# Designs tried in a protein design run: peptides against a protein of PDB entry 3J47. Part 3

Target 1, 121 residues: chain A of PDB entry 3J47
Amino acid sequence: IRLTNQLKSLKGLQSKLKDVVEYLDKVINKELPINHTILGKLQDVFNLLPNLGTPDDDEIDVENHDRINISNNLQKALTVKTNDELMVIYISNLVRSIIAFDDLIENKIQNKKIQEQRVKD
Target 2, 26 residues: chain B of PDB entry 3J47
Amino acid sequence: NAQYHLLVKQGDGLLTKLQKYGAAVR

## One batch from the design tools (peptide; made by RFdiffusion4, then SolubleMPNN)

Design b1_p14_8_s3 (from b1_p14_8, 4 letters changed)
Fold by OpenDDE base, seed 5:
Structure b1_p14_8_s3 (fold): chain B 121 residues (1-121), chain C 26 residues (1-26), chain A 14 residues (1-14)
Amino acid sequence: as target 1 above (121 residues)
Amino acid sequence: as target 2 above (26 residues)
Amino acid sequence: SIREEAEKLLEKIK
């Protein structure tokens, strides 16, 4: 039962990571806005990750401690990787917002110059 | 880590410049 | 230019 749940969670996480990468590529290419559903499902995966480390109480053998450490290290590595991916999305959106505000500022400067010229004529 | 901190620092510098320009155009 | 610096930042993120 435990190995099947771990394998199902790993497959779910792998599928989600693929969806996040594909979404990242579409966001980088300006094809799509942030999909909150992808972010929500990622948060759900992270909330389920701590549960992969809970031993059901019925076999205290020394082999479980190394498997728990490997699972925790993998969870930590996946958390770091996902944090880096989310951070790349966040900065990409900030840069797009900055460009949009720069264009707005330039448009305001041009409109102000046109109004000043009309008052001087 | 280091590349990320450099990227964040560059973004913060741009945001600060954008804020100054936005204040000068008001 | 702020725009040119933002474009350079965007190219580093890709």
Scores: peptide ipSAE 0.399, ipTM 0.879, DockQ to the pose 0.718
Fold by OpenDDE base, seed 3:
Structure b1_p14_8_s3 (fold): chain B 121 residues (1-121), chain C 26 residues (1-26), chain A 14 residues (1-14)
Amino acid sequence: as target 1 above (121 residues)
Amino acid sequence: as target 2 above (26 residues)
Amino acid sequence: SIREEAEKLLEKIK
């Protein structure tokens, strides 16, 4: 039962991680804005991961300690990967905001030049 | 880590330039 | 250009 549940959880995680990567690629490519709801749901999934690795309290056998360490290492690896992905999104949004502000500044410069020309005529 | 810190540093440089341009247009 | 430097950063993130 435990091995099958771990395999199912791993497959579900792999599918979800793929969906996240595909979403992140679309966000990086400027095809979609960041959806905070997707990020919140992702965080919730990670907060539930510790609970997926804890056996229900009825089999405290020493063989579970190595499996808990593997689950904790997997959770740590997933947390690091997710933090890196979130950081990439954050930087991408900052860059987009900078470009948008640059365009606004340029538009303001152009409008000022047009007004100065109209006062000279 | 190191590549990320380099990207952040480059972004901060861009933000500083943007602030200078914004001040020149005021 | 600020824009060109921003585009280079975006390319490194991809």
Scores: peptide ipSAE 0.415, ipTM 0.883, DockQ to the pose 0.701
Fold by OpenDDE base, seed 4:
Structure b1_p14_8_s3 (fold): chain B 121 residues (1-121), chain C 26 residues (1-26), chain A 14 residues (1-14)
Amino acid sequence: as target 1 above (121 residues)
Amino acid sequence: as target 2 above (26 residues)
Amino acid sequence: SIREEAEKLLEKIK
């Protein structure tokens, strides 16, 4: 039950993240107006991420195209790092659930052995 | 990456053992 | 033991 709920929550988060990406793609393609409230919440999520780049103040006049590529590479690196961290948390919770089920199974085996012994007496 | 894959494989091994024990207790 | 292997996994994750 707990593990299934965690998997369902993770799948729900993945679906919501996909919906956010699809929304951002529509905004980039000018199919939808920029929603400042959604953008503000996304900025808050990025601000809660550990600062993965102080831009050291190398004022390189990099044409707008290279800023987009750096932003995409940083966003990809951020997404990979966040995914790795979420996967570590997921595995930790999985292992904790496995231990709890192992203890439950062992307790059930012991109880069954005690009942079988009582039926033989 | 490699340490993560090792951790996942160890977790899968534990899950498989847990499934066998769970089937023996049913 | 399954428990001992699980505890070793938890120690590697911490």
Scores: peptide ipSAE 0.409, ipTM 0.881, DockQ to the pose 0.689
Fold by OpenDDE base, seed 1:
Structure b1_p14_8_s3 (fold): chain B 121 residues (1-121), chain C 26 residues (1-26), chain A 14 residues (1-14)
Amino acid sequence: as target 1 above (121 residues)
Amino acid sequence: as target 2 above (26 residues)
Amino acid sequence: SIREEAEKLLEKIK
């Protein structure tokens, strides 16, 4: 019963990670806006991932070790991929913010020039 | 890795320019 | 221009 529940929870986690990757791909493709709460939770998951790789010393048979190594390598690869995707999203948002600030600065420069011309007339 | 670092350096260059323009308009 | 460099950066991210 406990092992079946753990396997179900792990499958649920894998499905959730897939949904996250699909969400990140939609955000990269500009199909969906970035949700800061989702990104924060993903960062928290990444910070916890190094701690998820400590096997508690409880008796896992050698035949499960190869499947666990493949699963851990796949989970690590998915983690790295999701981290790269998060970084792309972060930089994309940074660039969009820079463009928006540049436009605000240019508007302020133009307004200042108009005021300086009005004081000279 | 190398493409990522190049992208970050380009972003930092833009931020530095943006800061200079923001200071000139203040 | 800062804008042009930002647009070039955005095109590299795509």
Scores: peptide ipSAE 0.414, ipTM 0.883, DockQ to the pose 0.739

## One batch from the design tools (peptide; made by RFdiffusion4, then SolubleMPNN)

Design b1_p15_5_s1
Fold by OpenDDE base, seed 3:
Structure b1_p15_5_s1 (fold): chain B 121 residues (1-121), chain C 26 residues (1-26), chain A 15 residues (1-15)
Amino acid sequence: as target 1 above (121 residues)
Amino acid sequence: as target 2 above (26 residues)
Amino acid sequence: LEALELLEKLEKLNR
């Protein structure tokens, strides 16, 4: 139950992140107007993430390009680190599920043997 | 990235097989 | 490899 809920929550987070990226790509490509409500919620999510300078739509000063690249590199590094950590958790949970399944199989085999012995007596 | 997706895909395949068997044991 | 072999053993026990 706890593991399945964590995996479901993680899958939900991944789907939401994908939807956000797809929305941002559509906004960048001018296929959709900027929705200020979605942007505000994204800003709240980014404010909960340490130091993701969203370029507010104020003029591209050349000094911001290097800071944006550093913040994007740090964000990318944090995203990669988080992805690696989630991968380790996923593998660990998979291994535990396999072990629990092995034990279930062995218990079922033992129960079948006990029933077959009781029918022969 | 590619190795990660391969590992996740293999894990999902195992989980699906485990779920099918857990349903057949009930 | 072991998990696939275990699944194959299970499929044989369920037949």
Scores: peptide ipSAE 0.297, ipTM 0.854, DockQ to the pose 0.093
Fold by OpenDDE base, seed 5:
Structure b1_p15_5_s1 (fold): chain B 121 residues (1-121), chain C 26 residues (1-26), chain A 15 residues (1-15)
Amino acid sequence: as target 1 above (121 residues)
Amino acid sequence: as target 2 above (26 residues)
Amino acid sequence: LEALELLEKLEKLNR
């Protein structure tokens, strides 16, 4: 019963992680706007994931340890992939913010030059 | 984790520099 | 100048 529940929880987590990756791909491809609430919840999940991988149960047989390690490695690999996707989104937003600020600065410099020319005429 | 936090810290540092520049142009 | 260099570095990191 306990092992079946853990396997079901793990499959549910894997499915949710896949849905998150698909959402992140749609955001990267500009098919969907960035939802800050989803991003924040995802970041919270990643911060909690290292703590969710320590089962304090010293009592389950040697044959299950390899399957648990493969599943933990797959979850870790999916976590790394989704972390990389989140990183790309973060960098993309940072770059867009920088470009927008650069354009604002250039516009201010141009407006100042136009005012200085009008005072000399 | 550590590399991600380092990259986020670098991005925040750039954002801070950009904010300082935007304030100096005001 | 420094802002343009920062933009170029960020564009290289996003690729």
Scores: peptide ipSAE 0.334, ipTM 0.867, DockQ to the pose 0.060
Fold by OpenDDE base, seed 1:
Structure b1_p15_5_s1 (fold): chain B 121 residues (1-121), chain C 26 residues (1-26), chain A 15 residues (1-15)
Amino acid sequence: as target 1 above (121 residues)
Amino acid sequence: as target 2 above (26 residues)
Amino acid sequence: LEALELLEKLEKLNR
């Protein structure tokens, strides 16, 4: 029963990780805007990852335990990598937004200067 | 982790300010 | 810092 629940939880985590990667690809491809709610939920998942590593039960075969630990470490590393990729995309979109606003400001300044010149003529 | 959360929080603050400005320009 | 200066320029243009 406990092993089946752990396997089900791992499958659920794997599915959620796949959904996060698919969402990341859509954000990279500009199909979706950055969703702060998804980013917050991902951060919550990362904060919960340290608690996924306490085996509180004696009697798992050492070979299965090593494979499970390697898989969990790889999944943790992939989750960290996915977070870093999300961060880079977030920063990149933030920088692009700042540049677009700077261009908008400059265009407004130029339009004001053109209007002031037309009032003096 | 803490530097990452700080960077994200700063970015969210900038995005919120940007949104407020974009709403005031409209 | 630069984003704050940009925001101050934006606020001055909207007055």
Scores: peptide ipSAE 0.346, ipTM 0.867, DockQ to the pose 0.084
Fold by OpenDDE base, seed 4:
Structure b1_p15_5_s1 (fold): chain B 121 residues (1-121), chain C 26 residues (1-26), chain A 15 residues (1-15)
Amino acid sequence: as target 1 above (121 residues)
Amino acid sequence: as target 2 above (26 residues)
Amino acid sequence: LEALELLEKLEKLNR
């Protein structure tokens, strides 16, 4: 139950993320007008994500472009790392539950065999 | 991306097996 | 048996 709910929640999140990507692609392709309400909610989601540095509009000196690229690469690497860690945790939980389910099934089969033996005696 | 999709497919396959097994034990 | 192989694969991925 708990894991089926977690997997369902994760699938729901994945579907929602896919819908967001498809929406963003349509906006980029100018097929849809920018919905400010959706953009605001996306911005809130991005603000709740560990700050993928908004380039603070602090002075465009040409030396900052390399630092911004390094910071963006570090942030991207941190985001990838966190995604990988979350994925590993998810898989680990999935496997633990498969094992727990297998053990529950084996226990149920054993209990049925014990009951059938008691009815034959 | 491809490894992630492969992993998701494997997870879905395992979930499907788990569901079938849970239905067979009920 | 398959669950042990999955655990071993996970342990290899987590190293």
Scores: peptide ipSAE 0.333, ipTM 0.865, DockQ to the pose 0.045

## One batch from the design tools (peptide; made by RFdiffusion4, then SolubleMPNN)

Design b1_p17_8_s4
Fold by OpenDDE base, seed 2:
Structure b1_p17_8_s4 (fold): chain B 121 residues (1-121), chain C 26 residues (1-26), chain A 17 residues (1-17)
Amino acid sequence: as target 1 above (121 residues)
Amino acid sequence: as target 2 above (26 residues)
Amino acid sequence: MLEEVLKELEELLELLK
């Protein structure tokens, strides 16, 4: 039950993130008007993302284009790292759920043996 | 990718075995 | 049956290391 709910929650988060990306693409393509309230909330989410490089304040000059590519690569690397961490947490919770189920089964077997002994006495 | 798929496949095997054990204890 | 489940669990834990 808990594991199925976690997987469902993760799939729900993935769907919502996809819907946000699709919304941003439609806004960039001028298919939808810019909603300032949605943009503000997205900006708050981006501000809660680990700052993808403060460029150290010592290179004022040359290539806004390479800085955008480096920031995109760092964002991709952090997204991959976060996905791997979430995967490890998911698997760890699966394993813990299995151990707890094994212990429950063993306890049920022991209780059944104790009841069978009490019926023979 | 390959290691992830192996890990998922082993977890599914274990879950299936656990379900069989839970049914045998009922 | 339980011992076999425990063995597969140990093998799964070893893949997580």
Scores: peptide ipSAE 0.334, ipTM 0.846, DockQ to the pose 0.068
Fold by OpenDDE base, seed 5:
Structure b1_p17_8_s4 (fold): chain B 121 residues (1-121), chain C 26 residues (1-26), chain A 17 residues (1-17)
Amino acid sequence: as target 1 above (121 residues)
Amino acid sequence: as target 2 above (26 residues)
Amino acid sequence: MLEEVLKELEELLELLK
């Protein structure tokens, strides 16, 4: 049962990571806005990640401890990598929102100047 | 870690300036 | 004010590269 759950979770993580990369590539290429559903699903995976490392208390074999440590180190490294990718996504969104707000402010200033000029004529 | 905190701090500074500018245009 | 916001935005974009 445990090996099947780890393999299912790893396949789920791999699929989501692929979706995130493909999404990042589309964002870099300016083709699509950020899909909040991918972010939410990624957070759900992270909330499930701590449960993927819990030994069900029923098989203490010493050979599993080194494999569990390697799996936990790989899972931790994947968690750090995906956290870094999420940070880059978040900041890229922040920057895009800032640019869009700057353009909105400039457009409002120009419209106000045009209205003030029309009232003087 | 340190580069991330620097980047977040710069983003927060920029947001604060942008909010002040938006309030001055209103 | 706008030019300063644009400059800080450019600096933020350079930190992302």
Scores: peptide ipSAE 0.321, ipTM 0.846, DockQ to the pose 0.071
Fold by OpenDDE base, seed 4:
Structure b1_p17_8_s4 (fold): chain B 121 residues (1-121), chain C 26 residues (1-26), chain A 17 residues (1-17)
Amino acid sequence: as target 1 above (121 residues)
Amino acid sequence: as target 2 above (26 residues)
Amino acid sequence: MLEEVLKELEELLELLK
């Protein structure tokens, strides 16, 4: 059961990771807006990472010490990868917020120029 | 790590310039 | 000022590639 759950979680993470990468590529290419649902799903995956290492409390066979270390190393490696992707999503959100703010500033400048022209006429 | 810190630092620089620009346009 | 912000935005986008 545990190994199957880890494999299922890993496959789920890999699928979500692929979806995030494909999404980020479309974001970088200016094809799509940031989907907060992908961010939420990535956070959900991150919150499921502790479950990759949690023993279901019923088989501490002493032969699993190496498997526990491998599981912890895998969880750590997955945590690092997930963190790197959260960072890329965060930066992509920051960049979009900046673009939207630049456009807002430009629109405000144009509106001020139009008002100044109307007061001079 | 280093590339990420560079990217964050550039984003913070841009945000700071954007804030200054927004303040000048107020 | 806006042109400088746009330039830094382009530099930031280049780091994302």
Scores: peptide ipSAE 0.334, ipTM 0.851, DockQ to the pose 0.079
Fold by OpenDDE base, seed 1:
Structure b1_p17_8_s4 (fold): chain B 121 residues (1-121), chain C 26 residues (1-26), chain A 17 residues (1-17)
Amino acid sequence: as target 1 above (121 residues)
Amino acid sequence: as target 2 above (26 residues)
Amino acid sequence: MLEEVLKELEELLELLK
């Protein structure tokens, strides 16, 4: 039962990570805006990962301590990797906001030049 | 860490230049 | 000014790769 749940959670995480990468590729290609709801659900999945690695309290044999340490190291590595992906998403939003503001400034300059020409005629 | 701080510092520089440009166009 | 903003944006995108 435990191995099947870990494999199901890992497959679910891998599928979500793939969806985030495909979403990031579409964001880099200027096709879509960032969805904060996907981000919140990703954080919730990571906050639930500690609960998938807890041994049921009924057999503390010394062999379980090494498995707990391996699980905690894997969880920490996954948390760092996800934090890096969240930062790339944040920066991609910042860059998009900058481009949109630059286009707005250029449009304002062009509109001001057109108004100044119409007042001289 | 170091690459992240460099990326944030470049983003802040760009945002500051964009604010100055927006103020000059107003 | 616009050209300098575009250049810094290109440098930021190159750091993201």
Scores: peptide ipSAE 0.329, ipTM 0.847, DockQ to the pose 0.076

## One batch from the design tools (peptide; made by RFdiffusion4, then SolubleMPNN)

Design b1_p18_1_s4
Fold by OpenDDE base, seed 2:
Structure b1_p18_1_s4 (fold): chain B 121 residues (1-121), chain C 26 residues (1-26), chain A 18 residues (1-18)
Amino acid sequence: as target 1 above (121 residues)
Amino acid sequence: as target 2 above (26 residues)
Amino acid sequence: SLQELLKLLEEAEKALEE
């Protein structure tokens, strides 16, 4: 039950992240208006991501077009990194749940042995 | 993508075995 | 068996390190 719920939650998160990406693509393509509330929440998520992209403060003179491409590449790299981190967290939780289940099984086996011993005495 | 899918499939296989084991110990 | 489950766990951990 718990593991199945975690897997379901992870699948739900993956679906939501995909929906966010699709929304962002539509906004970039001017198919939908920019929602400031969604953008603000996305910015908060990116700010919680490790600052992978302090451009060194040096030459500010890169044309706006190259900055947009660099920003998109960084965003893509950040998205991939976030997906990888979420995957690692998922697998770690899966392993922990398996260990906890193993311990529970061992405890049940021991309890059964103790009960069988008490019935023989 | 392919590695991710493989990893998820392995995790699902482990989960299935764990469920079978839990049912056998009950 | 419990040993088979442990082996599968070890294989999953190995797949995480790759």
Scores: peptide ipSAE 0.308, ipTM 0.857, DockQ to the pose 0.012
Fold by OpenDDE base, seed 3:
Structure b1_p18_1_s4 (fold): chain B 121 residues (1-121), chain C 26 residues (1-26), chain A 18 residues (1-18)
Amino acid sequence: as target 1 above (121 residues)
Amino acid sequence: as target 2 above (26 residues)
Amino acid sequence: SLQELLKLLEEAEKALEE
């Protein structure tokens, strides 16, 4: 029962990660805006992942040790991949915020120059 | 880890420059 | 400058693709 639940959870996570990658690609291509709700749900899934990989303190049969190690390695690899994806989103948002701020600053400088010229005339 | 920290540091440096520029235009 | 900022952003995006 536990192994079947872990496999089901892992398959569900893999499907969700695929959906996130597809969403991230659309955001990078400026086809869709960043959805913070999707990111929050993704983070929640990742915070639950370590709890899915911790065998409850019940008898870890020695035969399951190799399968647990493989599962933990795959889970770690998936966690790293999603951390990288979240980082890409974070940097993309930072870049957009910076560009918007620079445009605001440039607009303010231009407005000041126009006002100074009007006072000199 | 090192590449991640480098990227975060570059982002923070850029944010700091942006803040300084915003303060100078204020 | 804004151009230097944009260049730094492009370098950061390139580092994310690696």
Scores: peptide ipSAE 0.327, ipTM 0.863, DockQ to the pose 0.015
Fold by OpenDDE base, seed 5:
Structure b1_p18_1_s4 (fold): chain B 121 residues (1-121), chain C 26 residues (1-26), chain A 18 residues (1-18)
Amino acid sequence: as target 1 above (121 residues)
Amino acid sequence: as target 2 above (26 residues)
Amino acid sequence: SLQELLKLLEEAEKALEE
C-alpha cells in the first residue's frame, strides 16, 4: 500500500512538473499568463513532499536505506529544481507586473498632459 | 539560497520603486 | 525616472537568465 501511494504521488508530481514546464514554456513564449492555481497546487505538493519520506520505524533492511537515500536525494534535487522553476515564475510575474505598471504610469502622465493642454487651450 | 534571496530582494526593491513612482503620478 | 525603472527591470530579467 505505501509503495503504491509513493509511486502514485511520484507519478502525480512528475505529471504536474511536466504541466508546469509546458506552462513555463508557454509563458516564456508569451502565449499564456501564469496560472496562480497551478503554482498554489505545486506549493501544496512541495509542503507535503517532506512528509512522504518519513520512514516509519519498521525494520527496513540496509538495501532499503540506500534506495531511500537515493529517493531522498532525487526528491531534494527535484525540490531544488522546482524551487528554481517557481523562482523563475515569480520573477517573470514580477517583471510583467512592473511592465504593466510602467505602461499604466506612462498612460496616466500622457492623459494628464493632454488635459492640461486642453485647459490652457 | 543566497542567490535566491538576493534576486527576491532586488525584485522587492523594484516593486517599491514602482509603487513610489505610481503614488507620485497620482 | 521611468527610464531608470526600465533599466532595473532589464537587469532583473538578465539575472533570471543566469
Scores: peptide ipSAE 0.329, ipTM 0.863, DockQ to the pose 0.014
Fold by OpenDDE base, seed 1:
Structure b1_p18_1_s4 (fold): chain B 121 residues (1-121), chain C 26 residues (1-26), chain A 18 residues (1-18)
Amino acid sequence: as target 1 above (121 residues)
Amino acid sequence: as target 2 above (26 residues)
Amino acid sequence: SLQELLKLLEEAEKALEE
């Protein structure tokens, strides 16, 4: 039971981390509207978190239950923290991309104004 | 959770505004 | 406007640091 729950938690974490990495890669490549995929993956993470808390087997000795609960809570907290850190990196890269796009638009507008002035002279 | 959803919502709003601006400048 | 977009970005960055 404990080893199975730890393995399940680790697999859940691994799947979530993989999903976050795949999301970040898609965002870096500018292929997806940023927020729907983040929200979807975050929702997937939160939907997987409750499934870590149901031990089906009643026979776990009470002394091991506290250590298992602490380990599961720590794993959940570490997963949330890792997700938050990845989200910070993602949003920071998004903001940089937005600034660069805005600067490009402003530069195009200025270039058009300069061309219009040269045609009037 | 709620703070994260708020941050994501703000980011989506910004991206949508940027997309609209980019479309208007083309 | 560009200025409004920059302001919204700054607000989003601040919300991320909190």
Scores: peptide ipSAE 0.350, ipTM 0.863, DockQ to the pose 0.015; fails the geometry check

